# Peptides against a protein of PDB entry 4AID: the designs that were tried, part 188

Target 1, 242 residues: chain A of PDB entry 4AID
Amino acid sequence: FDIKRKTIEWGGKTLVLETGRIARQADGAVLATMGETVVLATAVFAKSQKPGQDFFPLTVNYQEKTFAAGKIPGGFFKREGRPSEKETLVSRLIDRPIRPLFVKGFKNEVQVVVTVLQHDLENDPDILGMVAASAALCLSGAPFMGPIGAARVGWVDGAYVLNPTLDEMKESKMDLVVAGTADAVMMVESEIQELSEEIVLGGVNFAHQQMQAVIDAIIDLAEHAAKEPFAFEPEDTDAIKA

## One batch from the design tools (peptide; made by RFdiffusion4, then SolubleMPNN)

Design b2_p27_1_s3 (from b2_p27_1, 12 letters changed)
Fold by OpenDDE base, seed 1:
Structure b2_p27_1_s3 (fold): chain B 242 residues (1-242), chain A 27 residues (1-27)
Amino acid sequence: as target 1 above (242 residues)
Amino acid sequence: SKLLEEGLKEAEAEAEALAAAVRAAEA
């Protein structure tokens, strides 16, 4: 197999993005590793629109499988067949920043699946899952105007911390998840304990700066491994309004 | 690890099944 791999140092951790070995029937597939946390992101899209499709049918599913459950906090309590609260939340965290980046008028089915394969109990799979999903979409050939990067920012001992460990997060006054492109912040989600707006805004800016290395890594991977772009011509809906 | 390899195979099989389902729905 022609395996492509990008490795960067990010927030004092090694981030690895790999493609070409796994899930080759998907349009895009990325195995992402940070520390000993491992996720697989896959992107599949339909090459045609269903007749009468009036909305963009994007589905994002984040899953923490039972084989990883022995290392995932709360994984032992998973009943078969229903997403956990975490899985539902992280699926939305991935969906929110990517949905607006599809070319307007694209209404083909898109399925993004992020599967947690290993958890190290230090690096949360959510940020890694966002990065992996972005990379998988960029490799797929779908009309996606990414990449996005993502970062978690903590506030520990009066400083910003990039992607704090689960133990550092216990001492953090901020859980700030940011996703964005090279040019713009697309999504902010935050839990904050009595911090000023200035510190929070500074955290968003810090996240956006720190995610550029990830965006660049996805671009570099895509230059070597992306499929040919799907030829999508949006119907000129402006011509119908004239 | 053996567990990671088993998980990779399962996740790959699910991705392949999903890809096949999306392609079948285009027909």
Scores: peptide ipSAE 0.362, ipTM 0.882, DockQ to the pose 0.822
Fold by OpenDDE base, seed 2:
Structure b2_p27_1_s3 (fold): chain B 242 residues (1-242), chain A 27 residues (1-27)
Amino acid sequence: as target 1 above (242 residues)
Amino acid sequence: SKLLEEGLKEAEAEAEALAAAVRAAEA
């Protein structure tokens, strides 16, 4: 196997992105690790559009598998075949920032699957899943104008904390999830306890600055492991306005 | 760990099955 790996220090933790060993029939596949939390992201896309397809058929599925449930908080409530509330929310958190970054007019089927394989009870797999999904799409050759980065920001003892642990989050006055490109913030989701707008805006800026190291790591991985870009010519939609 | 290795194999098999399903729907 031609295994490519990128390792960075990020918020005082080791982030590892690996490709080439796992899910080789997918267009892109990334095994991502932070601490002892482990996720697999896969991206598959159709090479043709279905006849009469009128919308972009992107599906994002975040799942926490039952074999990991012994280490996943709330894992005992998963009925086979129905997403939990967490899985539904995280699937949306991944979908929101990536959907706008596909080339306009692309209507081929795209399936993104993020599977939580291990949880360390310190590092939440949602941020790791967002990063892994971004990396898998960048490796796939799909007409995706990523990468995105993602970060969680806490406010603990009067300071910003990048990707707070589950224990640090109990003392945090902010749960701020941000996703973006190198140049732009694409998504903000926040729960705030009695903080000024200035602190919240500063948190968004802090997140966007801190995610650049992840964006750069995905780019470096893609330079060594990405598939050839899928040849997609958008239909000249200006010709229909005449 | 053995559980991680088993989980990786299961997730690989699901990813390969999904890839095959997407390719079959292109035909």
Scores: peptide ipSAE 0.358, ipTM 0.882, DockQ to the pose 0.798
Fold by OpenDDE base, seed 5:
Structure b2_p27_1_s3 (fold): chain B 242 residues (1-242), chain A 27 residues (1-27)
Amino acid sequence: as target 1 above (242 residues)
Amino acid sequence: SKLLEEGLKEAEAEAEALAAAVRAAEA
């Protein structure tokens, strides 16, 4: 197997992105590790559009497997079948920044699955899942104008903290999740406790700056491991305005 | 760890099943 791996130091933690070993039947597959938290992201897309498809059928499914969930704070042994509130929220958190980055007019089915395999009790798998999903899409050949990066920003002892631990988050006055491209912020989700707008805006900028290392890591991985781009010609939307 | 290895195998099988389902829906 042609296994490709990118490793970076990010926020004082080791981030590893690996492809080529697992889920090779997917269009893209990335095993991502931060500390000892481990996720698998897979991207699968249809090579044709369904007849009469009028919307872009993107599905993002974030799932925490029972073997990982037993270590996740507040994770209960899942009864099979229904997403938890966390899984639903994180699935949307991943969906929001990636959906706008597909080529306009692409209406083939896209399935992104992020599976939490291990949790270290320090690194939340949501950020790692966003990064892994971005990487899997970039490797897939889908007409995705990524990568995205993602970061969580805390405010602890009067300073920004990149991807705070679960323990640091208890003392944090900010839970700020940002996703973006190299050029733009695509999504902000925030819970703020008595902080100025200046600090929050500074947090968004800090997140966007810090995620560039991840974006660069995904690009480097994709340069070596991406599939051939899927040949997609967008319908000339200027012809519909006539 | 054994749990990670089991989880990797399960997640791989799910990814293969999903890939097969998407391909079957193209037919």
Scores: peptide ipSAE 0.355, ipTM 0.880, DockQ to the pose 0.858
Fold by OpenDDE base, seed 3:
Structure b2_p27_1_s3 (fold): chain B 242 residues (1-242), chain A 27 residues (1-27)
Amino acid sequence: as target 1 above (242 residues)
Amino acid sequence: SKLLEEGLKEAEAEAEALAAAVRAAEA
């Protein structure tokens, strides 16, 4: 097994991105750890487009499996087969920033699965799942113009906090999730309690600055472990409008 | 932990099944 691992200190926590051991039949697979929260992200893409495919068939599935559910806050024994509200929300949270980064005209099926394997009750697996999904896509060879980074920003005791713990979030006046590339913010999701626009905008900037270390970590991992890029030439659909 | 190892095996099997399904749909 050619195991590649990147480890960084991020927000006072150790982030580990590992590939090459697990889910090798996927195009990309990343085991990501922050604290004792562990997720597996897998990316699989079709090497051909289905006949008559008119939209980009990206599916993102964030899952909190039953084996982890006993350690997941609010994780009831989910009845098999329906995503929880959290799983649905986090799946969309991961989908939103990655979808626009695929090369225009790519309409091959893409399946991204993020599975929560362990939860430490401190580190929410959503941010870790976003990071892991980004890394898995970058490793896959899919025509994905990532990586994205992601960060949660809290506002605790009059300061920004990167990836606050679940306990710190109880005291936070802000739940700000940001995802972006090195150059751009791609997505903002926020719940704000009586904070100025200046503080919120400062939080977005703080998140974007703090996620650069994650972006760099994914790039470093990809340089050592990415598959060869899938040869995709978009059909020049603009030639039909001339 | 044993639970993590079991979860990894399950998630691997799911990823392999999904990969196989995507590949089968290309044929």
Scores: peptide ipSAE 0.352, ipTM 0.880, DockQ to the pose 0.823

Design b2_p27_1_s4 (from b2_p27_1, 10 letters changed)
Fold by OpenDDE base, seed 5:
Structure b2_p27_1_s4 (fold): chain B 242 residues (1-242), chain A 27 residues (1-27)
Amino acid sequence: as target 1 above (242 residues)
Amino acid sequence: SAALERALEEAEAEAEALAAAIRAAEE
């Protein structure tokens, strides 16, 4: 197998993105590791549009399976067959920034699945899942105008912290998740405790700056491992307005 | 670890099944 791997130091942790060994039936597949937290992201897209399809059928499923190595927080309450609250929220966190980046008029089915394989109890798999999903889409050949990066920002002892550990988050006055491209912030989700707007805006800027290393890592991986772009010509929607 | 390898194998099997289902719906 032609295994491609990108490794970077990011926020004092090793981020690894790997492709080529895993889920070869998917259009894109990435094994992502940060610390000892491990996720698999897969992207699959239909090569045709369904007759009469009027919306873009993107589905994003984040899942923390019971077969995952380690102790997943909240994993003891998994009812078979229903997403947890966390799985639902993280699926939306991944969906929100990627959905706008598909080429306008693309209405083929797209399935993104992020599976937590291991949890180290320090690194939350949500940020890693966002990064992995972005990478899997960039490798897939889908008409996706990514990559996105993502970052969590904490505010601990009067400083920004990139991707705080679960223990650092207990002392954090901010849980700020940001996703974006090289050029734009696409999504902000935040829980804030008595912080100024200036600190919050500074946190968004800090996140966007820190995610560039991840964006660059995904680009480097894609240059070596991406499939040929799917030939998609958007219907000239300007011709329908005439 | 053997646990991570098993988790990976199961997740790969699910991904393959999903890919097959999407392709079968195009036929």
Scores: peptide ipSAE 0.403, ipTM 0.887, DockQ to the pose 0.780
Fold by OpenDDE base, seed 3:
Structure b2_p27_1_s4 (fold): chain B 242 residues (1-242), chain A 27 residues (1-27)
Amino acid sequence: as target 1 above (242 residues)
Amino acid sequence: SAALERALEEAEAEAEALAAAIRAAEE
């Protein structure tokens, strides 16, 4: 097994990204760990476009399976076969920043699956899942113009907190999730309690600065473990409008 | 842990099945 691992200190926690042992039939697969929260992200893409495919068939599925180690919050109310509200929201949270980064005209099927394998009840798997999905796509060879980084920012005791624990979030006046590339913010999702726009904008900037270490970690992992890029030439559809 | 290893094995099996299904739809 050619196991590649990247480890960084991030927000006072160890982030580990691992590939090469897991899910070998996937185009990209990343085991991501922060604290004792563990997620598997897999990316699979079709090597051909279906006849008559008119939209980009990207599916993102975040799932907290019953076989996961530890206690999954809210897991007791999961009806078999339906995503929870959290799973639906996090799937969209991952989808939003990655979808626009695919090469225009790519209409091959892409499946991104993020599975929570372990939950420590401190580190939320959503941010870790975003990072892992980004890494898996970068390793896959899909025409994805990532990586993205992601960060949660809290506001606790008058300061920004990177990736607050679930307990710190109870004291936070801000739940700000940011995703972006090295150069740009791609997505902001926020729940704010009585904070100024200046503090919120400062939180976005803080998140974007803090996610650079994750972006760099994904790039370093990809340099050592990425598949050869899938040869995709977009059809020049603009030539028909001249 | 043994629980994490089992969870990983199950998630890998799901990922392999999904990959196989996508590949089979290309043929």
Scores: peptide ipSAE 0.428, ipTM 0.895, DockQ to the pose 0.770
Fold by OpenDDE base, seed 2:
Structure b2_p27_1_s4 (fold): chain B 242 residues (1-242), chain A 27 residues (1-27)
Amino acid sequence: as target 1 above (242 residues)
Amino acid sequence: SAALERALEEAEAEAEALAAAIRAAEE
């Protein structure tokens, strides 16, 4: 196995992105670790468009499986075959920033699956899942104009905190999730308690600045491990309006 | 850990099955 690994220090924690050993039938596969939280992201795309396909068939599935190592919070409500509220919300959280970054006119099936394999009860797998999904897509050869980075920002004791622990989040006046490219913020989701707009906007800027290290780490991994880009020529849709 | 290795093996098998299903639908 040609295993490629990128390791960075990020918000005082070690982030590891690994590829080459896992899910070899996927177009892209990334094992991501932060603390002792571990996720597997896989990206698979069809090499042809289905006849009569009129929309982009992107599916994103975030899953906290029962076979995961440790205790996943809220796991008692998982009936086999139905996503939990958390799994549904995180699947949307991953989908929102990546969907606009596919090349216009690409309508091949794309499936992104993020599976939580271990949870340390400190590091939330949602941000890690966003990062892993971005990395898996960049490695896949799909016509994806990523990477995206992601960050959670808290406001604890009058300061911004990057990716607060679940315990730090109890004292946080802000739960701000941001995703973006190197150049642009693509998504903001926020829950805020009695904070000024200035502090919130500062949190978005802080998140976007802090995620650059993750974006750079995904690029470095892709330079060494990405598949050849899928040859996709967008149909000149402007030629049909003449 | 042995628990993480088992979880990884199961998740890999699910991902391989999904990839195979997508490829079979292209034929």
Scores: peptide ipSAE 0.430, ipTM 0.897, DockQ to the pose 0.757
Fold by OpenDDE base, seed 1:
Order: C-alpha cells, then structure tokens, then sequence
Structure b2_p27_1_s4 (fold): chain B 242 residues (1-242), chain A 27 residues (1-27)
C-alpha cells in the first residue's frame, strides 16, 4: 500500500492525516489523529445523476460508535438506531461549510461518513472530524472546491485558545467553531458568555488564521494522494436564462 | 492498540458496504 501521511504541529498538538491503506472502495478516505483522538472520514460519490434529481443529495453522518476505543462521552446511553444529539449537531457542523463548495449543478449522490475510532477525553473529535471530512473530499476526485479548515476557539484568562481541551473549555467564556477556505469564512457556530462583539469577531479572525496550516496540510496530502478529478461539466443553465 | 485496530476494521467495513450500495444503485 502506498500510505501517505501528513503531520503538522497545530495548537500545541500533533495533527496527523493518513490515507492509502483505509476504505479502498471509498472515493476518499482519511484517518485523522490529534492527541489520542482518532477519526476515520470517508467520502463516496455517485458517478451519475439519478433521473429527475432536482436537489444536491449530500448526506453527512458523524458517528461515535460503540466499538470505538476509549470512553466516548454520552456513548453509554446510545440505543440502537438513533443518532445522539452530539452526532446530529456535529453532522450539521460538517455539512454546513462543505455543501456550498460543491460545483453548482452537481446533483450526484455524495455521502460523507465520519466515525470516531478513539477518544482521549481531551481533544473533541468534532473539529478533527471536520478536518478529516475536508481531506477525504479533496482526495475523492469529487467536484469539491475545498479544502476547508476548521478550528475551535476558546476565551480563557483573557486570551484566545486554539482547540481548547475539554477541561479548558469548562473555564472558557466562548465556544466558537469556525470553518472556512483559504480565502473565506464559511461557517460560524458559537456559544458565548458575556463577551463583546469585538472579542467574538477577533475569535473568528484568529480561527481563520490558525486553520491555514490545516488547509495547507490537506493540499499537500492531496497533491500526493488525490484521485483524478471527476469530469463534471455543469449544464450551462445560464445560457437558458439569457 | 488492538482496540483501535478493531474499531478501524469495523468502520472500514461499514464504509465499504456503503460504497458498494451507492455503486449498486448506479447500475
């Protein structure tokens, strides 16, 4: 197997993105590690559009499975067959920034699955899952205009903290999740306790700056490991409106 | 760890099954 790995230092932690051995039938697959938290992201897309398909059929599923190593918070109460509140929330956090980056007019089925394989109780797998999903899409050959990066920003002791630990987050006045491209912020989600708009906007800018290292790491991985781009020409719907 | 390797194998099998289901729906 031609295993390709990118390793960076990010927020005082080692981020590893690996591909080549995993999920061979997927169009893209990435094993991502931060600390001892580990996720698998897979991207699969249909090579044709279904007859009469009128919307873009993107599905994103974040999963914290019972077979995962370590102690997943809230994992003990998973009744078979329904996503937890966390799984539903994180699936949306991943979906929101990636959906608008697909080429307009692409209506082939796309499924992104992020599975938590290990949780260290320090590094939340949500940010790692966003990064891994971005990387898997960039490797897939799908008409995806990524990569996206993602970051969580805390406000602890009067300073911004990149990807605070679960323990640092207890002391944080801000839980700010940002996703974006090299050029733009695509998504902001925030829970804030009595902070000024200036501090929040500064947090968004801080996140966008800090995620560039992740974007660059995904690009470097893709240059070595990406599949050939899927040949997609959007029907010139603008020519019918002229 | 052996637990992580097993978790990876199970997640890969689910991903492969999903990929196969998408491909079978294209035929």
Amino acid sequence: as target 1 above (242 residues)
Amino acid sequence: SAALERALEEAEAEAEALAAAIRAAEE
Scores: peptide ipSAE 0.421, ipTM 0.893, DockQ to the pose 0.774

Design b2_p27_2_s1 (from b2_p27_2, 13 letters changed)
Fold by OpenDDE base, seed 3:
Order: sequence, then structure tokens, then C-alpha cells
Structure b2_p27_2_s1 (fold): chain B 242 residues (1-242), chain A 27 residues (1-27)
Amino acid sequence: as target 1 above (242 residues)
Amino acid sequence: DELSEEVKAKAEAAEKEGVEQFKKELE
């Protein structure tokens, strides 16, 4: 097994990104751990475009499978087949920042799957899922101009908190999810309780600053573990506007 | 437009393998 692992301290928690042990049939696969929350992200892409494909066929599926053997307390039998509201929402949170980072004109099918393997009830798997999906895409060889980082920011006792626990979030006046590249914020999703615009903007900046360590960790992992880039030649669509 | 069965099957197989392996490591 050619197992490659990156470990960082991030917001007072250990983030681990691992590849090469599991899901080897994917183009990219990352096992990501934060605390005792564990997710598997896989990226698979078609090596050809379908004839007549007019849009980029990216699908992102986030799923929280209750494994009978783990401390997943939500023992509700999710009926096989229909995503929950949470799974649908988180799938969109992952999709939004990654979709614009694919090379323009790439219309090969891309499937990203993020599976929650374990949940510690402290660390929400959504942020971890965003990070894992980014890492899996960077490893895949797909023409993805990532990585993205992601962070949740809370406002607790008059301070920013990076990736607040589920218990800290009960006391938080802000649920701010930010995703971005090293250079740019790509997505903001926020629920705010009676906070100034200045505090919210400061939260976005705080998130973007704090996610740099994750971006750097994904880059370091990719430098060692990424597949050869898929040879993609974009069709010269700009030639029609001259 | 749905993903090709090939891409779906490859993704599902990879996820299933990873999930099954993770479960075995916890046992």
C-alpha cells in the first residue's frame, strides 16, 4: 500500500488527509479525519466527452450512511435511496465552490461522492466533506483548478471561532461557511443573528485566512500523491467572438 | 442528463470498497 498522509493542527483539532489505502478504483480518493469524524471522498471522471454534451455534467453526492458498527447516534433508518434534506444541502455546499474551478470547456462526466464514515458529535462532517472532496479532485488528475479550502466560523462570547463544535454552535450568533482558493473566496453561506456587517465580513476574512493551512495541506498531499494530469485540450470557444 | 453507468458504477464501487474496508478496520 502506498499510503500518503498529511496531518495538521487546525483550529485546535487534528486534521488528517490520507490517500492510497482505500477506494483505489476512484481517480482520486481521500480519507479525511477531524477529531473522530471521518469522511471518504471519491472523485471519478470520464476520459471522454459524450457526443453533443452541451453542459458540464458534475454531480456531487454527500451521504451520511449510518454504519451499524459506529457511534453514529442518528440511528434513524435512512431509507435506502432518498437523500435527506441535510445531504442535499451539503451536496450543494460542496458543488458550489468546486464547479467554477474546472477548466472552461471541460464537459466530461465527473462524480464526486462524500460518505460520512464516522461522526463524533462534535465536528460536523460538512466542512470535512468539502475539504476531502477538494483533496480527492486534486489527486484525480481531472482539470480542476483547486484546491479549495473550507471553514465554518462561529461568533461565541464576542470572538470568532474556527469550526465550532456542535455544542459551541448552540451558543454561536453566526453560522458562516466559507469556501475558497488560496487567492479568492468562492462561496459564502451564512446564518446570522443580530451581528453587524463588519463582524460578518471579518468572519469571511477569518475563514479565508484559516483555510490556507488546509489548502497548503492538500497541495502537499497532491505533490506526493496526485495522478498525472488528464490531457485535456479545451475547444477554442473564443475563436467565435472575433 | 444522468451520468453514464460506467462513471456511476466506478464511483459506487470505490465508495463501497472504502466503506467496507473502513468497517473491517473498526472491527
Scores: peptide ipSAE 0.411, ipTM 0.890, DockQ to the pose 0.699
Fold by OpenDDE base, seed 4:
Structure b2_p27_2_s1 (fold): chain B 242 residues (1-242), chain A 27 residues (1-27)
Amino acid sequence: as target 1 above (242 residues)
Amino acid sequence: DELSEEVKAKAEAAEKEGVEQFKKELE
């Protein structure tokens, strides 16, 4: 197996992106680790468009499976039931920044699945899931104009904190999730407590600066492990209508 | 609109294998 791994120090934690060992039948697959939190992202896309397809059929499914070694609270197998509120929210957090980065006119089906494999109770798997999904898409050969990076920013003791732990977040006056490309912020989601707009905007800029190391890590991984780009030529008619 | 059964089945198979492989490596 040709296993490729990229390791970086990010916000005082080790981020590992790995491909080629697990879920190889996907178009792209990335095992991402931060601390002891582990996620698997898979990307699969159809090699043809359905006749009469009028929209881009992207589906993102983030799931927290309770099989994780050690620390997922509650021995409840999340029954084959409805996604939790968290799973639904994080699926949207991943979908929002990636959807606009597909080549215009690409209407082949795309399925992204992000599975939480382990949770350390310090590092939230949502940010890691966003990073892993971006990396899996970049490896897949799909016409995706990524990567995206992602970061959470807290405000603790009068300073920005990159990817605060769950315990640090209890003392944080800000929960700011940012996703973007190297050049642009694509998504902001924020919960704030009595902070100025200046501090919040500074947090967005801080997040975008800090995610560059992740974007660079995904690019480096893709240069060594990406599949050949899927040959896609958009029909001229869809290019002209934007 | 629902994804094709082919794309869904491939994604589910990839996820399932990935989960099973990860579990085996922790044992």
Scores: peptide ipSAE 0.433, ipTM 0.897, DockQ to the pose 0.705
Fold by OpenDDE base, seed 1:
Structure b2_p27_2_s1 (fold): chain B 242 residues (1-242), chain A 27 residues (1-27)
Amino acid sequence: as target 1 above (242 residues)
Amino acid sequence: DELSEEVKAKAEAAEKEGVEQFKKELE
């Protein structure tokens, strides 16, 4: 096994990105850990486009499977059933920032799956899932112009908090999720309680600054572990629809 | 959006293997 690992300190927590140990049948696979929360992200893409494919067929599936071995909040055996509201929302949070970063004209099928393997009841797996999905895509060889970083920002006791714990979030006046590249903010999702626009905009900037360490960590991992880029040349007809 | 059976089968196989291996490492 050629296991590659990147470890950084991020917001006072250890973030670990690992590849090459598990889910090796995927085009890209990343085991990501923050605290004791663990997620597996896999990226798989078709090596050909379907005849007559007219849109980019990206699917993102975030899932919190009840593992018998972990403290997953709400220890109900989720029967094979409809995604929870959270799983549906987080799947969209991952999809939104990554979808625009695929090379224009790429219409091969892409499946990203993010599975929560362990939850520490402190670190929410959604941000970790966004980071892991970004890393898995960068490793896959798909024509993805990432990485993205992501961060949650809280507002607790008159200060910004990077990736607040579930307990800190109870006291937070802000739940601000930001995703972006090194150069740009790609997505903002926010729930705000009686805060000024200035504080919210400052939170977006804070998130974008704090995610740079994650972006750099994904780049470093990809330089050592990425597959060869998939040979994709967009048809000239897709250039004309710009 | 219906993904091809090939992409679905690969994704499901990779996820299943990863989940099963992680469980074995916790035991």
Scores: peptide ipSAE 0.416, ipTM 0.892, DockQ to the pose 0.674
Fold by OpenDDE base, seed 2:
Formats: C-alpha cells, sequence, structure tokens
Structure b2_p27_2_s1 (fold): chain B 242 residues (1-242), chain A 27 residues (1-27)
C-alpha cells in the first residue's frame, strides 16, 4: 500500500494525518489522530451531475460510535436511530466552512463521512473531524478550494489555550471554534462567559494563526497523495449576463 | 434531498472497510 503520513506538533499534542492504508474505496480518505482520539474521514463524489440538479448536494455525516465502557473501537452498530444532538451539531460545524469552497456550478453529489474510531476523553473529535474532512476532500480530486484548518480556543487562567482538553474546558470562560483557509476565517462558533469582545476577537485571530500549521500539513500531504483533479469546468455564469 | 444510492453505498462501503480494518489492527 502507498501509505502517506504527516505528523506535526500542534498545541502541545501530536497530530497525525494518514492516507492510503484504510477506506481506499473512497475518493479521499484520512485517518487522523490527536492524542489517542482517532477519526476516519471519507470523501466520495459523483462523477456526473444529476439531470435537473439545481443546488449543490453536499452531505456531511459526523458519527460518534458508542464506546462501550473504555477505549472500545466503535462497533459498526449504526445507531439505528436519529443522529444525536452532538452528531448533528458537529456535522454542521464541518459543513459550514467547506460548502462555500466548492467551485461554483459544481452540483455533483458529495458525501463526507467522519467516524470517531477512538476517543481518549481528553481531545474532542469535532476539531479533529473538521481537519480530517478537509484533508480527505483535498485528497479526493473534487473541485474543493481548501484546505480548511480548524481550532478550538479556550480562555483559562487569563490566557488563550489551543484545543483545550475536556477537563480544561470546565475551567474555560470561552469555547471558541474557528475554521478558515490560509487567507480567511470562514466560520466562527462561540460560547462566551463574561469576556470582552476584545478577548473574543483576539481568540479568533489566535485560532486562525494556530491553524496555519494544520493547513500546511494538509497541503504537504496532498502534494504527495492527492488524486488527479476531477476535470470540471465551471459554466461561465458571466456569459448569462450578456 | 437524498444522495444517490451509488454515492451513499460507496461512502458506506469505504467507512465499513476502514473501521473493520482499524479494529483488526487493534486486536
Amino acid sequence: as target 1 above (242 residues)
Amino acid sequence: DELSEEVKAKAEAAEKEGVEQFKKELE
């Protein structure tokens, strides 16, 4: 197997992005690890547009498999049921920043699936899932103008903390999730406890700076492992204004 | 709107194989 791996130190933790070992039937697949939290992101896209497709059919499914007591790798028990509130929220957190980055006029179906394989109870899989989904799309050959980076920022003991642990988050006055490209912030989601707007804006800037290492890691992985770009020419929508 | 069964089936098959392989590597 042609296994490619990128490893970086990020916020005092080891982030690993791996492709080529598992889920090779996908257009892109990334196994991402931070601490002992592990996620699999897969990206699949249709090679043609459906007749009469009027919108971009992107679906993002984030799934947390029920760990039985301990680090049990999530069984393929599809919860026969509606996604949890968390799974629904995280699916939206992944969708929001990636959706605008597809080439205009691309209306082929895209399925992104993020599956939590392991959880260390310290590192939340949501940020890792955002990173993994971005990487999987960059590897897929889909007309995606990524990568996206993501970061969570806490405010603990009067300082910004990158990707606080679940225990550090109990002491945090801020839960700030940011996603962006190298050049721009694409999404902000925040829960704030009695902090100034200045601290929050500083947190957004801190997040955007800290995610650059992840963006660079995805680019480096894609340079060595990306599929050939899908041949898609956007219809010149400017020609309809003539 | 529901994705095509082809795209869904390919995504589910890839996820299924990946999780099964990951489990086998932990045993």
Scores: peptide ipSAE 0.435, ipTM 0.899, DockQ to the pose 0.669; fails the geometry check

